# Ledger of designs, part 12: peptides against a protein of PDB entry 8BZL

Target 1, 228 residues: chain A of PDB entry 8BZL
Amino acid sequence: SYDRAITVFSPDGHLFQVEYAQEAVKKGSTAVGVRGRDIVVLGVEKKSVAKLQDERTVRKICALDDNVCMAFAGLTADARIVINRARVECQSHRLTVEDPVTVEYITRYIASLKQRYTQSNGRRPFGISALIVGFDFDGTPRLYQTDPSGTYHAWKANAIGRGAKSVREFLEKNYTDEAIETDDLTIKLVIKALLEVVQSGGKNIELAVMRRDQSLKILNPEEIEKYV
Target 2, 242 residues: chain B of PDB entry 8BZL
Amino acid sequence: SRRYDSRTTIFSPEGRLYQVEYAMEAIGHAGTCLGILANDGVLLAAERRNIHKLLDEVFFSEKIYKLNEDMACSVAGITSDANVLTNELRLIAQRYLLQYQEPIPCEQLVTALCDIKQAYTQFGGKRPFGVSLLYIGWDKHYGFQLYQSDPSGNYGGWKATCIGNNSAAAVSMLKQDYKEGEMTLKSALALAIKVLNKTMDVSKLSAEKVEIATLTRENGKTVIRVLKQKEVEQLIKKHEEE

## One batch from the design tools (peptide; made by RFdiffusion4, then SolubleMPNN)

Design b1_p8_7_s1 (from b1_p8_7, 3 letters changed)
Fold by OpenDDE base, seed 3:
Structure b1_p8_7_s1 (fold): chain B 228 residues (1-228), chain C 242 residues (1-242), chain A 8 residues (1-8)
Amino acid sequence: as target 1 above (228 residues)
Amino acid sequence: as target 2 above (242 residues)
Amino acid sequence: SLADRLFE
């Protein structure tokens, strides 16, 4: 059956394993990305950490380089592989080109990696989508999304995971130039977007902020509450 | 669901990896393994199910493996798979030591193996490892550490956790009794015995059915010690008197 | 569920 074949097109042109991988993404907790004027913000639904679990080992938002970070939805183990590959590429690029990667470059790299795993009979697709944010060397904020197929696009704002549809609908209505006029407003927009799908309020939200020429900052719960 | 059981590296229409889930289910039938992190050490406690009188005593530990001077692990699941993975852990640790002239950080060793596990879920012609592991260790970065990994290649750090048979019940008990910030190795040992006594499918807990290892720091060195049967007996006795 | 543990 075509649905069992990793790299075979169905008669109607479907790659079922890729589509099923997209379904895997929907099982992940929600992640949101928003590009502001001089800020990029990632917000994620914080999965309930088991009482005895070390929180430091639960990371849905990861730095790829000093100027790039990523949130993902889907298979956690798959994400780790992608993150590791991306980090290596970022470092390699710095060594060989003597400049940090552009956000588009590293997104394209990740996308290409994913695509290759859709075309080899010996491999299944990655069960992850990613929001990749950061700053190019010229100071331009960027937001990209990539999915299991290896397709990627630039976005002003987007969401992935279980509640992505609702969050996207919210963003479509509320993302305006006025809404992102300041860093604080941009952060507030992300929080409001996540609150559409997160029931327990601000306590179950993790936010990462990257400003121009600044390192990734993960906001603590107290900081998040100030925006609620 | 059965339609997708034949291939280990395919998604179901719902986006599930059934072979990984089945591997995890298999681990649920394995002997119970506990890990508890204390302020002054970390321990593993494992059920010994195969007590055969004809077993050669050469094996110091059936379920607890020393990985290097700073780390040990306990396994739940398919024994043959466990042997392969524990060997791989030792090799990874050794390669790191040779390359960097320092011991591998605990989390790095865990992640290295987890990447291998993940690969066996993604590449064709391979099945997931039917093994979960608990790792205990010490490094200069984070001190005493406890990790858990599963067939998917996922892992996490823990204050206390359990894998294998009746793991859910054990975890529940650990959640109730674990006192964050106040856990001594002594109290951790007592807690381990308490939990094992309730979770093992035995009428009475005996020292022969329990293997316990502790990892401590003495004079700036890591000490991994498997408790002697007499020591375990004393722990059990103490528990019964309470 | 076991399935839920695989996803984040």
Scores: peptide ipSAE 0.281, ipTM 0.765, DockQ to the pose 0.792
Fold by OpenDDE base, seed 2:
Structure b1_p8_7_s1 (fold): chain B 228 residues (1-228), chain C 242 residues (1-242), chain A 8 residues (1-8)
Amino acid sequence: as target 1 above (228 residues)
Amino acid sequence: as target 2 above (242 residues)
Amino acid sequence: SLADRLFE
């Protein structure tokens, strides 16, 4: 049945469903990740939460484990599936290997999951990109990005979503050793990067910080304004 | 362009899932369902469209379903799809209870179903469920809760929201009149009637056309009650006198 | 738009 082969090669060698899934990612709000010296920072553009919506249920940044967190852009429901599977894997790894996952390991797991959905019969690609940040057990900060194709790479800084291009351009110009010399400067860099695409200042930014040997901390709006 | 309309689980060139969007459009033609969270309870109000005098069994609740002792839902969309999903919700809740010897947290039940919905948007050979749900519940973690889920498997918590016919207008009205932190169940009921009166395509709102359920806590127990027709009549009358 | 609700 032709209906089972969703992701197929075009005559010119393109996987259109993967490319179109990437277009779906671009419909998502912008997310930014920056690796500092001893800190990783995720920033996301807040969608205007409907007045009567519970903010608790609108999250673009989530913890996968104590040492790993993720931001995503794209289909929210797809993201939930990926997040849940990643969390299960993180716990499974702890039980089986008796160590937490490395950031690379869990990224590779997520990437493999995404890749399988590009090749499995009757499945469409995930319509999400993810920024995965955290610390390895040796204390090394890591930032990875993955896309609908299942590709992944390590980054110093990166962005995903609708404003990703502009944010990346900003980061390419402004990411220096001096710019990430301190935790505060690193946070400031993320905020400045997001402000390239986010209107109305710090009120529309959600920021999460993970420092070495610390859990994910989501900054409140007041804390964010201190950096603006 | 037509190729993307016929296949159930494919992205369009623009990154859209048309079948999901179309399912959501279908829900817009369904009867209106409202949910309102109050300080002392949560309610569902739903339009009843099938009033047949010849029906032997007065179904007390056509659109509002008790899921377990702590949760209920209302449905907008395809009835057959709704039946499948509501049954699944009950099964999930029951399995959880049996496994963990405690009621399933409200959000976990919602997410469990949402994962199913999402699967039907991603796995071939399936079509999205043409159903949106409003969930009301209580648990020890977050107290009274109101959730909305759609065919995509997306969900959100709400203070007040609406699905089905004229939902956008209803939401606008709710935004105007809902007072955060000051909403009592009584005021929520009044608000529900007010909104339904304006959003339902009826000349006059009648108790026969409205189902209302409230979820409250009494003596440390959740009480889910479907309002009697007389009670609904009183609410309507009160609204007409204001 | 309804489509916008699907994406975050």
Scores: peptide ipSAE 0.190, ipTM 0.665, DockQ to the pose 0.756
Fold by OpenDDE base, seed 1:
Structure b1_p8_7_s1 (fold): chain B 228 residues (1-228), chain C 242 residues (1-242), chain A 8 residues (1-8)
Amino acid sequence: as target 1 above (228 residues)
Amino acid sequence: as target 2 above (242 residues)
Amino acid sequence: SLADRLFE
């Protein structure tokens, strides 16, 4: 039984596999999330898609439900597992509770799932962090971040992945009430934040926008360029 | 630190899964498999390495497997692992058919297997599958499709791609010669031969060393056909004359 | 690199 223990405490009290999973996240492309007044925006660094690859199958931003979407950084295959579980839970909640999940609820679910994989025998942690955005049924915009440990918090703005530090520094400086006064300004803030780490401008950025009482919208490159 | 190299399902200090990487490396030594998507069909071309005169079984297809009426796959890597995965694909497809009374969508079948692959990278006591797969198929949602999956459980859709030996070179050639939106099955077949001729470690490409399957639609039905040796010979001959 | 293909 001991031979299957993957995530254990070191003598100094560290969970190295969790820390190393966090390093895996840093190998992922950058994702940023910003909560506006009546909008939530996810932006991701677009990984160079191979010329012959179908772009449809390369998605870093996904819907969990009609009112919730997620961006991730880290192991793509791990992310798929988490996304699938979350989607099932969202649907289950609708069936059993007869209401959509709150953003906090689904975040907590994902966080709990991740935490279990840090404590269960014979399982390694998920190598992903996630930004989860959406609207609660009362119309409140929400942004949450979770990491491989299963820790989660609510944020005004945050970033994950390889360029997260630089993006966060930018957001700390530039996130003001004035900067998010309008939907357009909020979108611009996300783009500017990503441009701190993305070289080729709007062509290498993917943006998802969710407005109150509206479905998730993925902006096309032309729409993104309007904000640059 | 090499201690992370030998253990399955463990992150290195740098956040790497070495066993998955090593599995992918091993696949690079396997026989070459190509997939090419055309407007009117999709094809798989695979290197046949096990040609021995003393083999009692006439292998119609060594590396290309029919999964259901609408899908086929080619495998690169450990044969035993491939057998397990191809069997699982068939089972998944059949279960879906029984449950929903319609064929499983192509991408859904791919993802189902990829979830299994991923699990073997995350759960202790298991090693990654040493297999990459190319999938060809048709469904009513997206038409003709080509997918690639690797030991990590990652997958992607492709217009053309290659796995196995010299895959990087093959992909480069495909990028150069693939004409987006203008690819016919005929041209795809010619391209497959061209790429295989350059990427296979053989002095001369022969029909006995190549398996080719095409997936087309005829009268509203999917047709999966493995080319006869004579047909492959003709393709090779045409290439040599150019 | 092969490693890079695992991450998004």
Scores: peptide ipSAE 0.282, ipTM 0.748, DockQ to the pose 0.742

Design b1_p8_7_s1 (from b1_p8_7, 3 letters changed)
Fold by OpenDDE base, seed 5:
Structure b1_p8_7_s1 (fold): chain B 228 residues (1-228), chain C 242 residues (1-242), chain A 8 residues (1-8)
Amino acid sequence: as target 1 above (228 residues)
Amino acid sequence: as target 2 above (242 residues)
Amino acid sequence: SLADRLFE
């Protein structure tokens, strides 16, 4: 139908709309996630905020619940939809199951949502990838990544967005047990990874950290500069 | 590739949503709307294009809509789309008030509409709304606020911004003249006139072609006022004298 | 004009 967005298989077995959605993700600013021993860290490349724009309204890192936060790359409006749905699910889970979600659970929920939009007639895929980090109730730090296809995997470290390739290459070389031995070292690793693609140093980086049994903390620029 | 721009909103091979881009392009043909945040208020200034003597003037404004007691918006784009969205904004605000017995926070109202806009970019059989909006409001959380939203469902907060015809030029002028932290409503009004005078496709700026609304706080209440034509004339005159 | 009414 000419009037319906459909994701169908090509003759060679490709889902082009999903692949193209992945290209949309690559247009997004870079996000990186690292799982430490007792910390999870998200870092994002700050897009230059236009003069007169309120920085408060420009966020790439958001809380889904007290124990889970997410960074994304791709279409901002799409991300908002996913974030809102995830937040509702987190609250629903608390109400019905009487426990907060596990990081895997909420990731799976998001992944399933994305997958449905790849298979439902009249829908296009979400143009976002997400890094989802947090702590399970048992205190285990978790990092997951999901893409427009609805796939998800657990990671030690990963990156999404325009500079993801370079950042991943850096992480593959530099992610060691020694590099994440302390919270500070873990944070430093994230910053160093982002600096592979960010030109203006610490001023163009936003960092969020979550420690065990602690709320999400967004580092201020002064705090970030201490690690540079 | 033409096949991606002529269909329902789908991704191009490069990851672009052409229908959304085209909707944004369409808005560029609409009349200019400005928003400026001041320390003591916020304003909307909009180009009025529909000037007809036989029009029934029993309306709040042509391009500026009161949403609730604490918020107003201005629209740039397809008139019919704008009417649908402004009505939806009012409904959302009212439903919130009924449910929570307090007015909806400004950003939350903006977000709610933006989610609707986004949906029209993702679901088949729909086209993006050909409308951008400027929102002005006051709430207890952030005080005076100015927001802009586009057909994609994206939005942002601003100190000053512009949508519609010659918006890029207007934004540049605003960047030059806007003084953060020192902007009074009076100075904001003057700035609005200055920018409109340069960006509107008219030979001479006249009060009949400009609508201005201010949102202020008086005695703990929000006051939304559309300036009278005489007031706008005075502002224009003052600008010409400078 | 009618065309002008299509856009706000």
Scores: peptide ipSAE 0.035, ipTM 0.650, DockQ to the pose 0.040

Design b1_p8_7_s2 (from b1_p8_7, 3 letters changed)
Fold by OpenDDE base, seed 2:
Structure b1_p8_7_s2 (fold): chain B 228 residues (1-228), chain C 242 residues (1-242), chain A 8 residues (1-8)
Amino acid sequence: as target 1 above (228 residues)
Amino acid sequence: as target 2 above (242 residues)
Amino acid sequence: SLADLLFE
């Protein structure tokens, strides 16, 4: 009988499974998102790829659509489910509404999905947080965050995962209009933020950039080193 | 602590999925399976533990399963779970073929099963599958491929990897001896024997205890071949002579 | 740890 009600309120009003899912997120590698003036940047800490592992299959940053990408922290398999559903929704929206999704729309969709998994019988919460970035059709850059609870908010900059606290503290101090005045400065800000928690320099950072009216670009290590 | 161990897969206070971890631990007790990607092919090598003299039919492959014309897999873990998953893989592959009139891409088949595995870690009333799989395949998109999946529904592509008993030691050996870009199927076979010889809890490696399958391309067709016992014996003998 | 393999 108890297996039906996985996520229940504690006597003190806590949803422990949601809180524990948030702890699972903290076990994930750090991801950072920054909204610039005409750019959105995602950076993630690369876990040391095993020497024999194909890097192609290790992706922490993914495109949801041409105008939206996502980084996550937490359970990889959970993330895949969310990503796939989000992609389907993005395509469905294009077919039905004849326009791409807004970043807020797809974030809300993901958030709603997560929330349902906190309330549905026989389902545990998703063990992931996500940073969702992109451009709306009007060219406005957006950054959103979702957590296991299904909450979402818009951010100028944020971080998730094991090093999120330190990175956020850095961003709070260093995120200024001057620091994001150019695309390059915005990229540098993300790299500097990640370097607060990443021990070995540019080799352990994956960086994705989306500029206005451009597709997601994943920077190669050489490109990243230019900003370090 | 026990509360999280005995129920449907739920998060511990520390954010751990103990049932998934326990499933992975169970796989560590299964027979060793190796996968090695070469330039001209990919192979699976698996430990055969059930050698019963009274078996009426010598099963050519106990642990290696052909999924379709372009893919095969090896399993480590609970046999019954493995049977369910391998059957599902075959069904997925066939449905895709029927729908699209082309073979399913290797990674898509892997991900399809991984989504199933993940579901069994998230939905109530189900336990994780106690199975890890190695997948070998060829498709027009990426050529020869090797994948590993675990009970969580996580997967990865590999040049070489190992699941099951002593997998950590095997992986370490593979890391040491695998030469990127220079691996031929012949050298991969030799490496597989070398690693199995060290990782299997047997005094002497015998062909009866090892299953090997190779996937190659011949005349624009994928060929999946299970090595004959005599061929495996020759590989073992060659290793012993070196 | 095995747990670490579950997370990215």
Scores: peptide ipSAE 0.142, ipTM 0.656, DockQ to the pose 0.816
Fold by OpenDDE base, seed 5:
Structure b1_p8_7_s2 (fold): chain B 228 residues (1-228), chain C 242 residues (1-242), chain A 8 residues (1-8)
Amino acid sequence: as target 1 above (228 residues)
Amino acid sequence: as target 2 above (242 residues)
Amino acid sequence: SLADLLFE
């Protein structure tokens, strides 16, 4: 049955299902990641939470381990699968290697998972991109991005989702050593970047900060307003 | 467009999963189910479409399923799919209990099933489940809880929500009348009747066409109770008098 | 839209 070959090459050498999965990512809310000197910051556009919806269940930024967190854009249910697999791998690594994962390691794991879903019969690609940030055991801050194809790269700053182009353009212009000189400046940079696409200011932004040897901190709206 | 409609769940050029959207559309034609979270409990109210006197009353409910001692759910969509998923929920809950010697947290049970739903949207040779669920439960972590899940495997927690026929209108009414922080189970029951009366495709709301279950805590234990027909009649009568 | 519910 032709139903087994979901992701196949076109005559022109394109993997259309992967490309279409990338289009799915563009339907997701904007996420931005910035690597500072001693800080990594994730910012996400808050989707208007329905009045009766519990905000607790709307999470676009998730911890993978104590030293790694992830933001995503695209299919929420797909993201949950990736997050769960990544969390299991992080724990497995701690048990087998007796050290936490490096940010690159877990990124590669996620990338490999995504890639398999682009090549396995009877599977469609994941409709998500992810920004993965954290600290290696040596204290080095890291930012990685993955896409539906399973590719991954290290970044100083990047964005994914519907407003990614505008945010990236902003970051390309404004990401300087001076702009990330302090933790506060780095946070401000993320906020300013998101404000390129987010309406109504800081109320529609979720920010997560990870500092060296510290746990992931999600900033409350009051804390965000201090940076606006 | 049609090429992406007939195959295994694949992405359209625009990044849409049409089979999932169609499953959600199908659910819109199912009987109405609503859930309301109160300070002292949580409830499910569902439209009963199959009213046959010869049905065995031993059944908990047509549309409301007890999952374990602390959780119940209501379903909108394909009955056969619902049966499979509700059985799976029960199995997941029991396996957890056996493994950890404590009841599964509500959100974890919901998530476990949602992962299964998601898989049926991603793996070839499978179709999405044509079912949305409302979950009510209690656990020591978050107390009383209400969740909604759809064919995509997405889920969310709610103070009040509705699935099935006329769900959008029901949600609008719930938004208008739901008083956050002040909702008692009694008021929630009244609200449920009010909303069902307006959203069900019936000329007159009758107790035989409505199933209501409440989840409360009594003496440190969860109590899941399906309201008797007489109790539902009283609720309807009270609504008509207002 | 139904599609919007699928994405975050």
Scores: peptide ipSAE 0.127, ipTM 0.651, DockQ to the pose 0.793
Fold by OpenDDE base, seed 3:
Structure b1_p8_7_s2 (fold): chain B 228 residues (1-228), chain C 242 residues (1-242), chain A 8 residues (1-8)
Amino acid sequence: as target 1 above (228 residues)
Amino acid sequence: as target 2 above (242 residues)
Amino acid sequence: SLADLLFE
């Protein structure tokens, strides 16, 4: 009975719709984020693009602003709504505060948005988790994760989606200062992490790299193969 | 499972939105709609099921709607829902034109509607629209374009795709016969007829049961044309001779 | 599956 109501607590204090939204996230393809010394890297499992589908319209990694990008797992349509609102907020912040958002700020905004959708009687939670990476104006690389509940935390590395558990276990073992000593090593770490769950090697991986004072770069398949 | 079937805006324990899935299932029972992108144009081909002899006005197009001067769409699903969504598309396009004094980019129009569709899956008291759409258009940013959207508010760009009845079979055929980079509008029309002939639940394909629209560029202007019945007959005849 | 089409 409690699982049918959008905004009610169970007797044991659970919000079932939020938990079920988290299950929706697990149906999404795997995304991984790693914070390096002077780089942030997002990697995603390529969903097999249907033959004849335009790859341009299949984006699991998107820019929120020049200094912030996001990967998500879960409901694609829900993600689009969150992305659009976040982009508007980033632009609004630039206009009103005259500075780009910090990664924490935009993460908090997204988290607050998600939280509101867990507490309103007429709305379901967003069925998405997000990895948000970027650089603050002081040049500090950041990685945050949000979930359907509206919680958020800063991470050195994390993963979301179907293979997240295996990827996290890999990262827990292999994320060291030595492993992220260079940009190339950081990229390699992300690839190796994804290969724990992605079959058929580098062809099924999409990688995005953001370096300090640089725009988001999506690596082409040839560039990815150099790291494999 | 049935406990979650009645509410439109709740997740199942497995994280599924059953009402959205059911809406998509309903579309599978609708008439077939095809879209094919060519180098020199884009087309929509749709099954016309309501050939009622008592229909007074042969609607020029039952399933293909002009949205603006640069875009058209076809619909598969609940007719009433389709009417609401196509009207909304036209309104969005006109508002954009008024505000920016230029036509709305194709993908932006698609996403605007998809955001509405998504909202009907997330806000209480609403059901998903039981409609999928194919969009054809031209804009200065990407040229000729073909999009598909579903009840979830998801969309994608396509070189060729199909919605409605026997869509899976149609998509399979398109995958086999679509030649990337070599598709002319003429070849696309022939392919559309070929696929419809196999996917429509009719013994014989007739021009009365098929609506085809093409979108081309002539002298720097977009031209949306619905093929005349005689033109469709010629296409069918040509197919039968091959 | 239809469900797979909803998630990315």
Scores: peptide ipSAE 0.220, ipTM 0.729, DockQ to the pose 0.778

Design b1_p8_7_s2 (from b1_p8_7, 3 letters changed)
Fold by OpenDDE base, seed 1:
Structure b1_p8_7_s2 (fold): chain B 228 residues (1-228), chain C 242 residues (1-242), chain A 8 residues (1-8)
Amino acid sequence: as target 1 above (228 residues)
Amino acid sequence: as target 2 above (242 residues)
Amino acid sequence: SLADLLFE
């Protein structure tokens, strides 16, 4: 019997490989996403970048297009594959439809890709969850999450990875209209949420901010400290 | 539990890819390879385990491979797997050159191979490559560069790093001694010898057991040079005198 | 752990 990675149903109806892929996600560093009024914010736990590692090559937050960015938790190599395909799709959409993708569209594309890898006998599921944020062409901020199963939903706020449970609990308590009333408050909310699980404060946090009609901005450590 | 250990592309209940981990473990027992980025160049140093007395003095680098005019790599792990991947790297680089009429950027070459590695961890009927690679190169975008990749398809850029036997100890030493912004190729070579002397499972470091390649820029061209045995001997001697 | 190297 060829050792094919087969995602099959258990007798009780579980797809174990998908569930195990979800466990892989939990081993990833924490990522959080928050949708504000006119801003979307992604925050990630910086793994202790090895002192000699080039920070440029450690990207937990990436742009998929000018209007969409993504954070992930789980297998880094798997994420790269998903990111590359998503980027290609974003460009293809621009060429064929002459408009940028909606955040929902690209999320659905990624979700479909993941789903296919759960159904093929020759493939294992992707070991990643993703937070996808951005703005639709009409200026509406969006936040989506997708998991290894290919399921996706729209969120006001969410978290993935190792500390996701604690971060989500924090967000459930603290996400209010008042808490996201301004861009700065929204950023502060993300930082506070991450600080629930991240040690040593702002130095171990990477933040990406996308405002309406603006490009993705990665905040430097000094900028992050202003919110702490 | 055992069924997940033997299958190539299956997650364990804990979300682990055991075959990838085992491949990485195997690499830990391979000969030591290190890379160091300097301001004026980049180098690879690799342990040579097979000293073939019958090999003609053809400066055969066993572990260091020229990929194109601007890049070289060293490999730790299964030799046959290394040969396949290094050949693939050369092909990718050549195809890019033909298509775009310029050398492939260093990171793009690394990522292209890493995507292949990743595929061997995700598609059924394949096993992970039992190799890690260090890449050195120069391009017009980022200048001198050093990358490391592993069986999972992960990669990263480094100022200095090590793969293979005693890599953790080597990395620790590099962290202590690497001076950011002040590293010359000369100092990098000295550091390489220092680290190898401590991390190789040999009583005394000898030039016959070490391969060193440097990548520099001369007159707007990349020069990849494998050090002669005499040059390596001089480096070792200098280290012993310090 | 080796496992930690696979995840971000």
Scores: peptide ipSAE 0.192, ipTM 0.705, DockQ to the pose 0.805; fails the geometry check

